Peptides against a protein of PDB entry 3B8E. Designs and how they scored, part 2

Target 1, 230 residues: chain A of PDB entry 3B8E
Amino acid sequence: PFLIFIIANIPLPLGTVTILCIDLGTDMVPAISLAYEQAESDIMKRQPRNPKTDKLVNEQLISMAYGQIGMIQALGGFFTYFVILAENGFLPIHLLGLRVNWDDRWINDVEDSYGQQWTYEQRKIVEFTCHTPFFVTIVVVQWADLVICKTRRNSVFQQGMKNKILIFGLFEETALAAFLSYCPGMGVALRMYPLKPTWWFCAFPYSLLIFVYDEVRKLIIRRRPGGWVE

## One batch from the design tools (peptide; made by RFdiffusion4, then SolubleMPNN)

Design b1_p8_1_s4 (from b1_p8_1, 3 letters changed)
Fold by OpenDDE base, seed 1:
Structure b1_p8_1_s4 (fold): chain B 230 residues (1-230), chain A 8 residues (1-8)
Amino acid sequence: as target 1 above (230 residues)
Amino acid sequence: PPILVPPV
């Protein structure tokens, strides 16, 4: 989010507080839950990692995590952000370079795409109204990310959903996201304003895309062992 | 892959 914020000079899509709520809040229990996942059916047929040559964080992992899944997650977040701003009169093209005037507290006549003037206070309400749905969007796409992380090669349908701690993590992160979004005073305390329930569904296509993308990837790996995808 | 905050 910050990279596009700097490059495109758009209003801040996701705040530092919301990022901390992801990293320290919603991601903790799901990440720990993966330690309790059952071994894949083929694990005993695989050679052990060479601790001298094989990195734990390799180029394949970086490419998959940051380059593929992370980009789909970011697209989901930005989709929600652009939809909310468009519903408030700010079309995506109008947001380019707008940050300079948007963040200036002395400018109270920033025009939207329809010529409506926005005070600094009104703009900050809209900005913080984007942060919460962006955060929720990340949680929803993380459901798919957690589920695909259950296995390296096997389909989730082959592995099953037997990890009760992972299932608990999915409910916990969702409940925490709902709590942070709707608890009274969160707008003042965390700059997280309540979102319409419909905003939860904006991420669903991206969550499904992540899941399907990884299942197709795993299918290719299973059918073509030693391919460039592995 | 680990669960990640989007890099962007």
Scores: peptide ipSAE 0.059, ipTM 0.820, DockQ to the pose 0.043; fails the geometry check
Fold by OpenDDE base, seed 3:
Structure b1_p8_1_s4 (fold): chain B 230 residues (1-230), chain A 8 residues (1-8)
Amino acid sequence: as target 1 above (230 residues)
Amino acid sequence: PPILVPPV
């Protein structure tokens, strides 16, 4: 989020407060729930990690987590952001470099893509209206991320959904996301304005894509042990 | 992989 905000000088896609709500709020219980996951059926066929040579965080993990899944998640968030801004008169091309004037409180005549003038207050309402559905988009794609994290090699269909703490985490993060999105006063307290229920569905294709992508990856690994995908 | 917030 912040990298594109700095490079492209677009209006802030996701606020600092909303990021904290993800990192400390919605992701916490799901992350803890993975500690209670049952071992994969093949665990006894794996050699113990060599503490001297094998890193806990290796290049493969970084590539998968930040380079693949994280990028799909970010694309989902930015898709939602661009759709909302386009529906409010700001086409994606018009957002490039707009931050400078967007964040200036003294400019009250910022034009959209259709020549409509926007006051500073109106622009901030639209910005904060983008933050909530971006946040919700991240929560929805995190459902898929949590589910794929249950296993390294086995399909989720082989592992099953027996971890009650993980199921609780999925409900908790969703309930927390709904609370933060719709509770009265959240616009003032957290700069999270309420979103139309339709925005919850914007992330579904990306969540499905993450799930399918990982299941296909795992299928390839199972069919071709020692392949370049491993 | 851990549950990760996208770095973007």
Scores: peptide ipSAE 0.056, ipTM 0.809, DockQ to the pose 0.043; fails the geometry check
Fold by OpenDDE base, seed 4:
Structure b1_p8_1_s4 (fold): chain B 230 residues (1-230), chain A 8 residues (1-8)
Amino acid sequence: as target 1 above (230 residues)
Amino acid sequence: PPILVPPV
């Protein structure tokens, strides 16, 4: 979020506090839950890894998790952000460079893409309105990310959802997202304004994409062991 | 006035 915020000079898509809620709130229990994931059904049928050459966390896994999946997650969040701002009169092209005037408290006549003037207060309402559904979007794509992280090679359908701690993590992060989105006072405390329930679905295509992408990747790995996709 | 779409 912040990199694009700096490079494109767009209105802040996700607040710092909201990011902390992701990193420390929604991701903590899910991440811990992975430590309790059942070993893949074929793990004992594989050759032992060479502890000197074969890392548990290899460069390819890092590239997948932080590069590919992280990029899809970010795109999902930004998609939600751009949709909300577009529905409020700010088309994506108009947001480029707008931050300077957007964040200026003394400018109360910032025009949208349709020539409507927005006060500082109105702009901040829309900005903080974007923070909540961006956050929820991240949580929804994290469902897919957590589920795909259950296994390295096996399909989730082969592994199953037997990890009760992981299931608890999915409920916890969802409940936390609902709490932060809808609890009275969150707009004041966290600058997270409540969202319409429909915005929870905005991320679903991305969550599905992540899931399908990883299942296809795992399928390729299973069919062609030793490929560059591992 | 901008159609503040109610907090989405």
Scores: peptide ipSAE 0.030, ipTM 0.627, DockQ to the pose 0.065; fails the geometry check
Fold by OpenDDE base, seed 2:
Structure b1_p8_1_s4 (fold): chain B 230 residues (1-230), chain A 8 residues (1-8)
Amino acid sequence: as target 1 above (230 residues)
Amino acid sequence: PPILVPPV
């Protein structure tokens, strides 16, 4: 999100405070919950990694995490961001380069795609109105990410949802996201303005895509052991 | 683990 903000000079899609709420808030319990996941049915048949040659964080993990799943998550967030701004009169093409004037508090006549003028205060309300749905979008796609992380090779349907700590984590992160989004004073404290309930659904296609993508990947691995996908 | 949201 922040890289595209710099490169495209668009209004800030996700605030630093909202990023901290993800990294230190919603992701903590889910991440810890994975330590309690049951071993896959075939894991005891696999040899341990060689600690001298095999890195814990390898290129494959980085590619999967940041290059594949992380990109789908980012696309989901940006989709929500562009939809909200478009509904408020700012089409995606008009946002390119707009940051310079958008962030200038002395410019009170920034035009939208329809020729309507926006004051600095109005623009910042819309910007912070984007931050909360972007945050919620990340939480919703993280549901899928957490679920796919239960296994390396087996389907989630083979593994099941027996990890009660993981289930608790999913509810906890969702409850925390709702609290941060809707609690009175969060607009002042965190620059997180309340979102319409409809914005929660913007992430669902991307969450489903993440899940399907990983299940297909795992299916390929199971059918073709030793393939380039493993 | 759920990846720290990349700064993308």
Scores: peptide ipSAE 0.047, ipTM 0.785, DockQ to the pose 0.044; fails the geometry check

Design b1_p8_2_s1 (from b1_p8_2 with I4L V8L)
Fold by OpenDDE base, seed 1:
Structure b1_p8_2_s1 (fold): chain B 230 residues (1-230), chain A 8 residues (1-8)
Amino acid sequence: as target 1 above (230 residues)
Amino acid sequence: PPVLFPPL
C-alpha cells in the first residue's frame, strides 16, 4: 500500500497498526500450521535439493509469492479501499493527489466528488474506516494463500484438509480479525473502526481467484513436468 | 509460505 500511497498521493489505504496486526497477529498461527502439513504423496520419489546450489528462497518462489499471489492480494485490498471511499463520495480519480489536502489538519473544506465538504476529523474517520476492511480483505485472501501453500505440485483435493492445526489457524485468524474489527474501544486503541458485515464478502472473489489460479498452475505442472510454469 | 509481506 505504501508504494501506491507515495506514487498516487492517495489517502493512506492501510495503517501501520493494521500491518502489525497482520504480521504479528493473523499470520503467525497459519504460518506455524504449515510445519504440521503431511508430506505430498510424491515427496519420496523426488530427489533432495542440493544444499550448495539450490536456494530455499529462489526466483520462482519470489515470483509466485510476491509477483503473482501478492499482486492479487494487493488488488483485492485496493478494490475494497476504492469501493469504501466511493460509497463515501470519493471516486477513485478524485483520490489522485488528494493526500496533500487530506492530511492537512487546517483544511476543513476538502470537497468530495459530489461537492460535499469534509472536515479533517470526518476525513480521518473515513480513512480509518478503510483500514479495517482492508485488513479483513487481507485475512480473507490469506485463507486461499494458506490453503494453496499446503502443496507444491498436488491439488489440495488430492492432499485433503487433514491438518487440524491449519484448520485451527483459519478459525483463529478469522476470530482475531472479527475481534479487532468489532471489539469496543478498537477505534481509539488501534484506529480500527468497525466494518459493515458486507465488507467481509468483498475479498471472496479474489480469494477464489487465488485458489483457482494456483490449482490451474499445479494442474499444468502435473501435466507438463519441466515446463516454464514450474 | 503465506505472503506475510504482500506488496502493499
Scores: peptide ipSAE 0.045, ipTM 0.800, DockQ to the pose 0.043; fails the geometry check
Fold by OpenDDE base, seed 5:
Structure b1_p8_2_s1 (fold): chain B 230 residues (1-230), chain A 8 residues (1-8)
Amino acid sequence: as target 1 above (230 residues)
Amino acid sequence: PPVLFPPL
C-alpha cells in the first residue's frame, strides 16, 4: 500500500489503523491455528532434511508466500480500491499525482474524472470508505492463504478441514472484520466507515485465484518432484 | 456517479 502511495502519489489506499487491525487482530488466531495442523500423509515418504544446509523456512518458501501470493493479495486490495474510487467518479488514471491536491484541506474544488468538484471533507469520506473494503479484501484473500498453508505438497482435499482451531480462526477473523466495519462509532474511533455488503465479493475472484494457483503448484510438485516449483 | 455516501 504505502509504496504505491509514494510512487504513484495516489490517495491513501489503506490506513495505518487498518494495517494494525490486520497485523494484531485478524491474522493472530489464524497464524496460531497452523501450529495445530495435522502432518501430511506422505511425511514419512520424504527424505530427511540436512540440518546443516536445509532451513525449515527456505528462500523458495518465502518467495512463494510473500512474493507470489503476497502480490496476488495486494492486487486484490488495489482492485477493490480502484473500483470504489471509479464508482465515485475517480478513474485510475486521474488518481495518479492527485494526492497533493487530495490531501490539501484548503482545496475544496478538486475535480473528478467527470468534472464534479469535491470538498476536502467529501474526499476524506471516500478515502476512509476505501480503507474498510481494502481491509475486508485482505481478510477474504487471507481465507485462501490460510487454507493453502495447511499443506506443503498434498492437496487440501487430501488433508481435509479437520483442524477445528483453523476453522475457528476463519470465523473469528471474519466476525472481527464485520465488527470493525459495522459497529456504531467505528467511523469516529478507527476511521472505519461501513461498507456495502457487495464489497465483500470483490475479493472472491482473487481468493479463488490464490487457491487454484497453490493447488496447481502442489499438483506439479506431486507429479514432478525436485522441480523448480518446490 | 452515485456518491457512495455511507448512510448518515
Scores: peptide ipSAE 0.011, ipTM 0.623, DockQ to the pose 0.031
Fold by OpenDDE base, seed 3:
Structure b1_p8_2_s1 (fold): chain B 230 residues (1-230), chain A 8 residues (1-8)
Amino acid sequence: as target 1 above (230 residues)
Amino acid sequence: PPVLFPPL
């Protein structure tokens, strides 16, 4: 989020408070739940790790988790952001460089892509209206991320959903997202304005993409052990 | 002017 905000000078796609709600709220219980995941059925078929040469987490796994999956997550959030701003009169091309005038409280005549003028207050309403759906998009994409993190090699269908703490984490993060999105006063307290229920579905294609991508990756690893995808 | 695209 912040890199594109700095490079493209677009209106703030995700608020600092909203980021704290992700990092400290929605992600914590899911992350803890992974410590209670059962071992993969093939773990006893692997040679013991050499503690001097083998890393617990290899560079390929890090690159996959933070590079590829994290990029798809960010793309999902930005897609939702651009859709919302476009539906409010701001096409993606018009957002480039707009931040300087957008954040200026003394400019009350910022034009959208259709020549409509927006006051500072109106611009802040639409900005904060973007923060909540971006947040919800991240939570919905995190469902897929958490589920794929259950296993390194086995399919989720082979591993199953037996970890009750992980299932609880998925419900907790979703309930927290709903609470932060719809509880009265959250717009004032957190700058998270309520979203239409339809915005929850905006992330579903990305969650499905992440899940399918990882299942295909794991399938390739199972069929071709020692390949570049491992 | 009338709001062409009301906030969500």
Scores: peptide ipSAE 0.023, ipTM 0.583, DockQ to the pose 0.040
Fold by OpenDDE base, seed 4:
Structure b1_p8_2_s1 (fold): chain B 230 residues (1-230), chain A 8 residues (1-8)
Amino acid sequence: as target 1 above (230 residues)
Amino acid sequence: PPVLFPPL
C-alpha cells in the first residue's frame, strides 16, 4: 500500500495503524496455524525424502506461492480502494498525482472525476472510509489463504477443516475485522470509519481467485509430481 | 458529495 501511495501519489489507501493491525493482529494467528498444519503434514508425509533437496525446493516454491498470493491480496485491497473511490466520484486515473492536493488542508475545492468539489474534511472522510474496507478485504482474502494453507498438496476438500487452530484464526481475524470496523470510537481512534456490510463482498472474487489459483496449483503438482510448481 | 459511508 505505502509504496504505491508514494509512486502513484494517490490518496492513502491504508493507514499505518491498519497495516499494523494486519501485520500484528490478523497475520499472527494465521502464521501460527500454518506452523501447526505444516507440523501435522510433515508427521503424516514422512516418506524418506532427501531432507536437504526436497525441503529446499518445497520451501522455495511455498515462498514463491505465498509471494504470488500476497500480490493477489494486495491487488484485492487496491481493487476495493479504487471501487470505493470510484463510487464516490474519483475514477482511478483521476487519483494519480491527486495526493498533493488531497492532503492539502487549504484546498477545499478538489474536483472529482465529475467536477464535484470536495472539501478537505469530505476527502478525509472518504479516505478513512477506504481504510476499513481495505482492511476487511485483506481479512477476506486471508480466509482464502488460510483455507488453502491447510494443504500443501491435497485439495482442501480432501483434508477438510480439521485444524482447530486455523478455524480459530479465521474467527479471530474476522472478529478483529468486525471490532475495528464497527466498534464505537474506531473512527476517532484509528481513523477507520464503519463500512456497510455489502463491502465485505467486494473481496470475494479475489478470495475465490486465490482459492482457484491454489487448487489449480495443487492439481498440477498432483498430476506432475516433481514439476516446477511443487 | 454523497459520502457512501458516513461515520457512525
Scores: peptide ipSAE 0.016, ipTM 0.582, DockQ to the pose 0.033; fails the geometry check

Design b1_p8_2_s2 (from b1_p8_2 with I4L V8E)
Fold by OpenDDE base, seed 1:
Structure b1_p8_2_s2 (fold): chain B 230 residues (1-230), chain A 8 residues (1-8)
Amino acid sequence: as target 1 above (230 residues)
Amino acid sequence: PPVLFPPE
């Protein structure tokens, strides 16, 4: 998010508080789940292969997969951002380079893609309106991670513990997202304005994309055991 | 301009 903000000079898609909530709230649970998953899978069923090399390879592969999933998640967030701004009159092309004028409090006549003038206050409302849906989009996309983990052909018992951690984590993330989106005063305190319930569905195509991506990955692994995707 | 999410 930050890199695109700098490179494209677009209005800020994600606030600092929202970033902190993602990093501390949403990203920790998947990371813990993956760490426990790896630890349980290595200890219980496979003969002690060289525990250092197998652990390192699996950690690298998990980190790569997580990085790729994270990139898709970020893409989902940006999609939501662009949709919200487009629905408010700012087409994606018009946002390029707009940040300078957008953030200038003395410019009260910034035009949208349709020639409507926006005051500084109106622009900031729209900007902050993007922050909450971006966060919620990330949370909803992370639901796909639960489905991905559940479909791994590990032992039912290992899946059970992983599922409990994942379910609890997703519940916590969803509860946090609901709290930040609907608690009175969050707009003033955190610059996270209330979210219309319909925006929760904006991430669903990306959740499906992540699911398809993982299924394709699993198919490749099954067809090429010991390949670079394992 | 229409704001989709007016502040409370």
Scores: peptide ipSAE 0.014, ipTM 0.542, DockQ to the pose 0.031
Fold by OpenDDE base, seed 2:
Structure b1_p8_2_s2 (fold): chain B 230 residues (1-230), chain A 8 residues (1-8)
Amino acid sequence: as target 1 above (230 residues)
Amino acid sequence: PPVLFPPE
């Protein structure tokens, strides 16, 4: 997210505090759940022929899968960001390079894609309106991870414990998202303005995409046992 | 310009 912000010079899609909340609040529990999943998978697999190589391969595969899922999650957040800005008159192409004028307090006549002029205050309202939905989008996309874990053919007992940790984490991140979105003063303190409840659904197509991606991955693994897609 | 999502 931050790299795209720098490279494309678009209005800031996420505040620094929001990014920290994502990294610490939303990514930590999935990372822990994946670490437990790896540890349990290693315990359940018959003695690896080469424990060092098989562990390294599994760690690399999990890391790659997590990285790919994380990339799709980020795309979901950016999708929500672009949708909100487009609905407010700023098409994605128009946002490229706009940051310089967007962040200038003295420019009160920044034009949108339709020629409407926006004051600095109006621009900041719409910008901060994007922060909360971006965060919520990440949380909603992470709900797909719960479904992914449930569909893995791990033993019901191992899935149960992992699922409990993951479910607990999803409840915590959802509660955090609700708190940050609707608690009074969050707009001032965190630059996270309240969002309409309908925006919680904006991420659902991407949650479905992640689910489909993982199901396809699992299908490939099932058809090619021992492939690098594990 | 109309802000579609005004902060509460």
Scores: peptide ipSAE 0.015, ipTM 0.527, DockQ to the pose 0.030
Fold by OpenDDE base, seed 4:
Structure b1_p8_2_s2 (fold): chain B 230 residues (1-230), chain A 8 residues (1-8)
Amino acid sequence: as target 1 above (230 residues)
Amino acid sequence: PPVLFPPE
């Protein structure tokens, strides 16, 4: 999120504290999952054919998978960000390069895509309004990822401990999302305004898209084993 | 401008 904020010069989609919470929460669960998989692989006395290369390949594949999941989650958050801003009059194209004027306290006539002028205060309200839904969107997308993981029979049997850690992490993230969204004073302390319950559903189309994409991918793999989609 | 999420 912060990299896109710098590169595209868009209004800040997510606060630094929430980014830290996502990074720490989302990275710790994979790290713990990897640590437990190593421990389980050591308990599973099947000598890897080449212990160094096979462990490294598996760790790299897992790291890449988690990296890809993190990118998909970020895309989901950005989707919600763009939806919220579009509903408030700022189309995605109009946000490009807008940061300079957006963050200027002395400019109170920033125009949206429809020619409506926005004061600095109004812009900051909309900006901070995006922070909570962005975070919640990531959590909801992570739920979809969990469902996708559960539908992978072979991975469920191999990842018994990983699934418990993943489930625990998702519960922690959900609890954190609820805390940050609804705890009094979070708007003042973290610039995360309370989320209307209806906005929890904004991520669902994206989660559904991920689910459909994964099911289609699985279907293609099942019909054409050894294809490039593996 | 319509603010969908007014600050509480």
Scores: peptide ipSAE 0.014, ipTM 0.520, DockQ to the pose 0.031
Fold by OpenDDE base, seed 5:
Structure b1_p8_2_s2 (fold): chain B 230 residues (1-230), chain A 8 residues (1-8)
Amino acid sequence: as target 1 above (230 residues)
Amino acid sequence: PPVLFPPE
């Protein structure tokens, strides 16, 4: 998010507070949950062909897969950001290079894509309005990410949701998202303005995309063991 | 300008 903010000179899509909430709030419990996940049924049956090379190759392939999932997650956040700004009159193409004037408190006549003028205060309200939905989008996409992390090869439907710590992590991050979105004073204290409940659904297509992507990947691995997608 | 979320 911050890199695209610098490269494209768009209004800030994700604040420092929201980044901290992701790193410290939403990611910690899920990371702990993975340490206590039950072994896959196939891990005990599958012997590595070469213990030295196959382990390293598998770790690299797993890292690449999670890198791809992370990119889809970021795309989900940016989608929410662009939708919110578009509904407030700022089309994506108009946001390119707009940051300079957007962040200038002395310019109170910044035009949107429809010629409507925005004061500095109004612009900052819209900017901070994007931060909370971006955060919530990450949480909703993380639901799918956490679910798919339970297995490397088996379908989620085969292994099931047996890890209580993972389930707790899903509830914790959702509760945190609700708290930060709806607790009075969060807009003033954290610059996380209240979220309309409808914005929770904006990320659902991306959560589904991640889920389908990983299930297809796992299906390919099961049909073609030792493939490049493992 | 239209604002989807009013300030607190």
Scores: peptide ipSAE 0.011, ipTM 0.535, DockQ to the pose 0.030

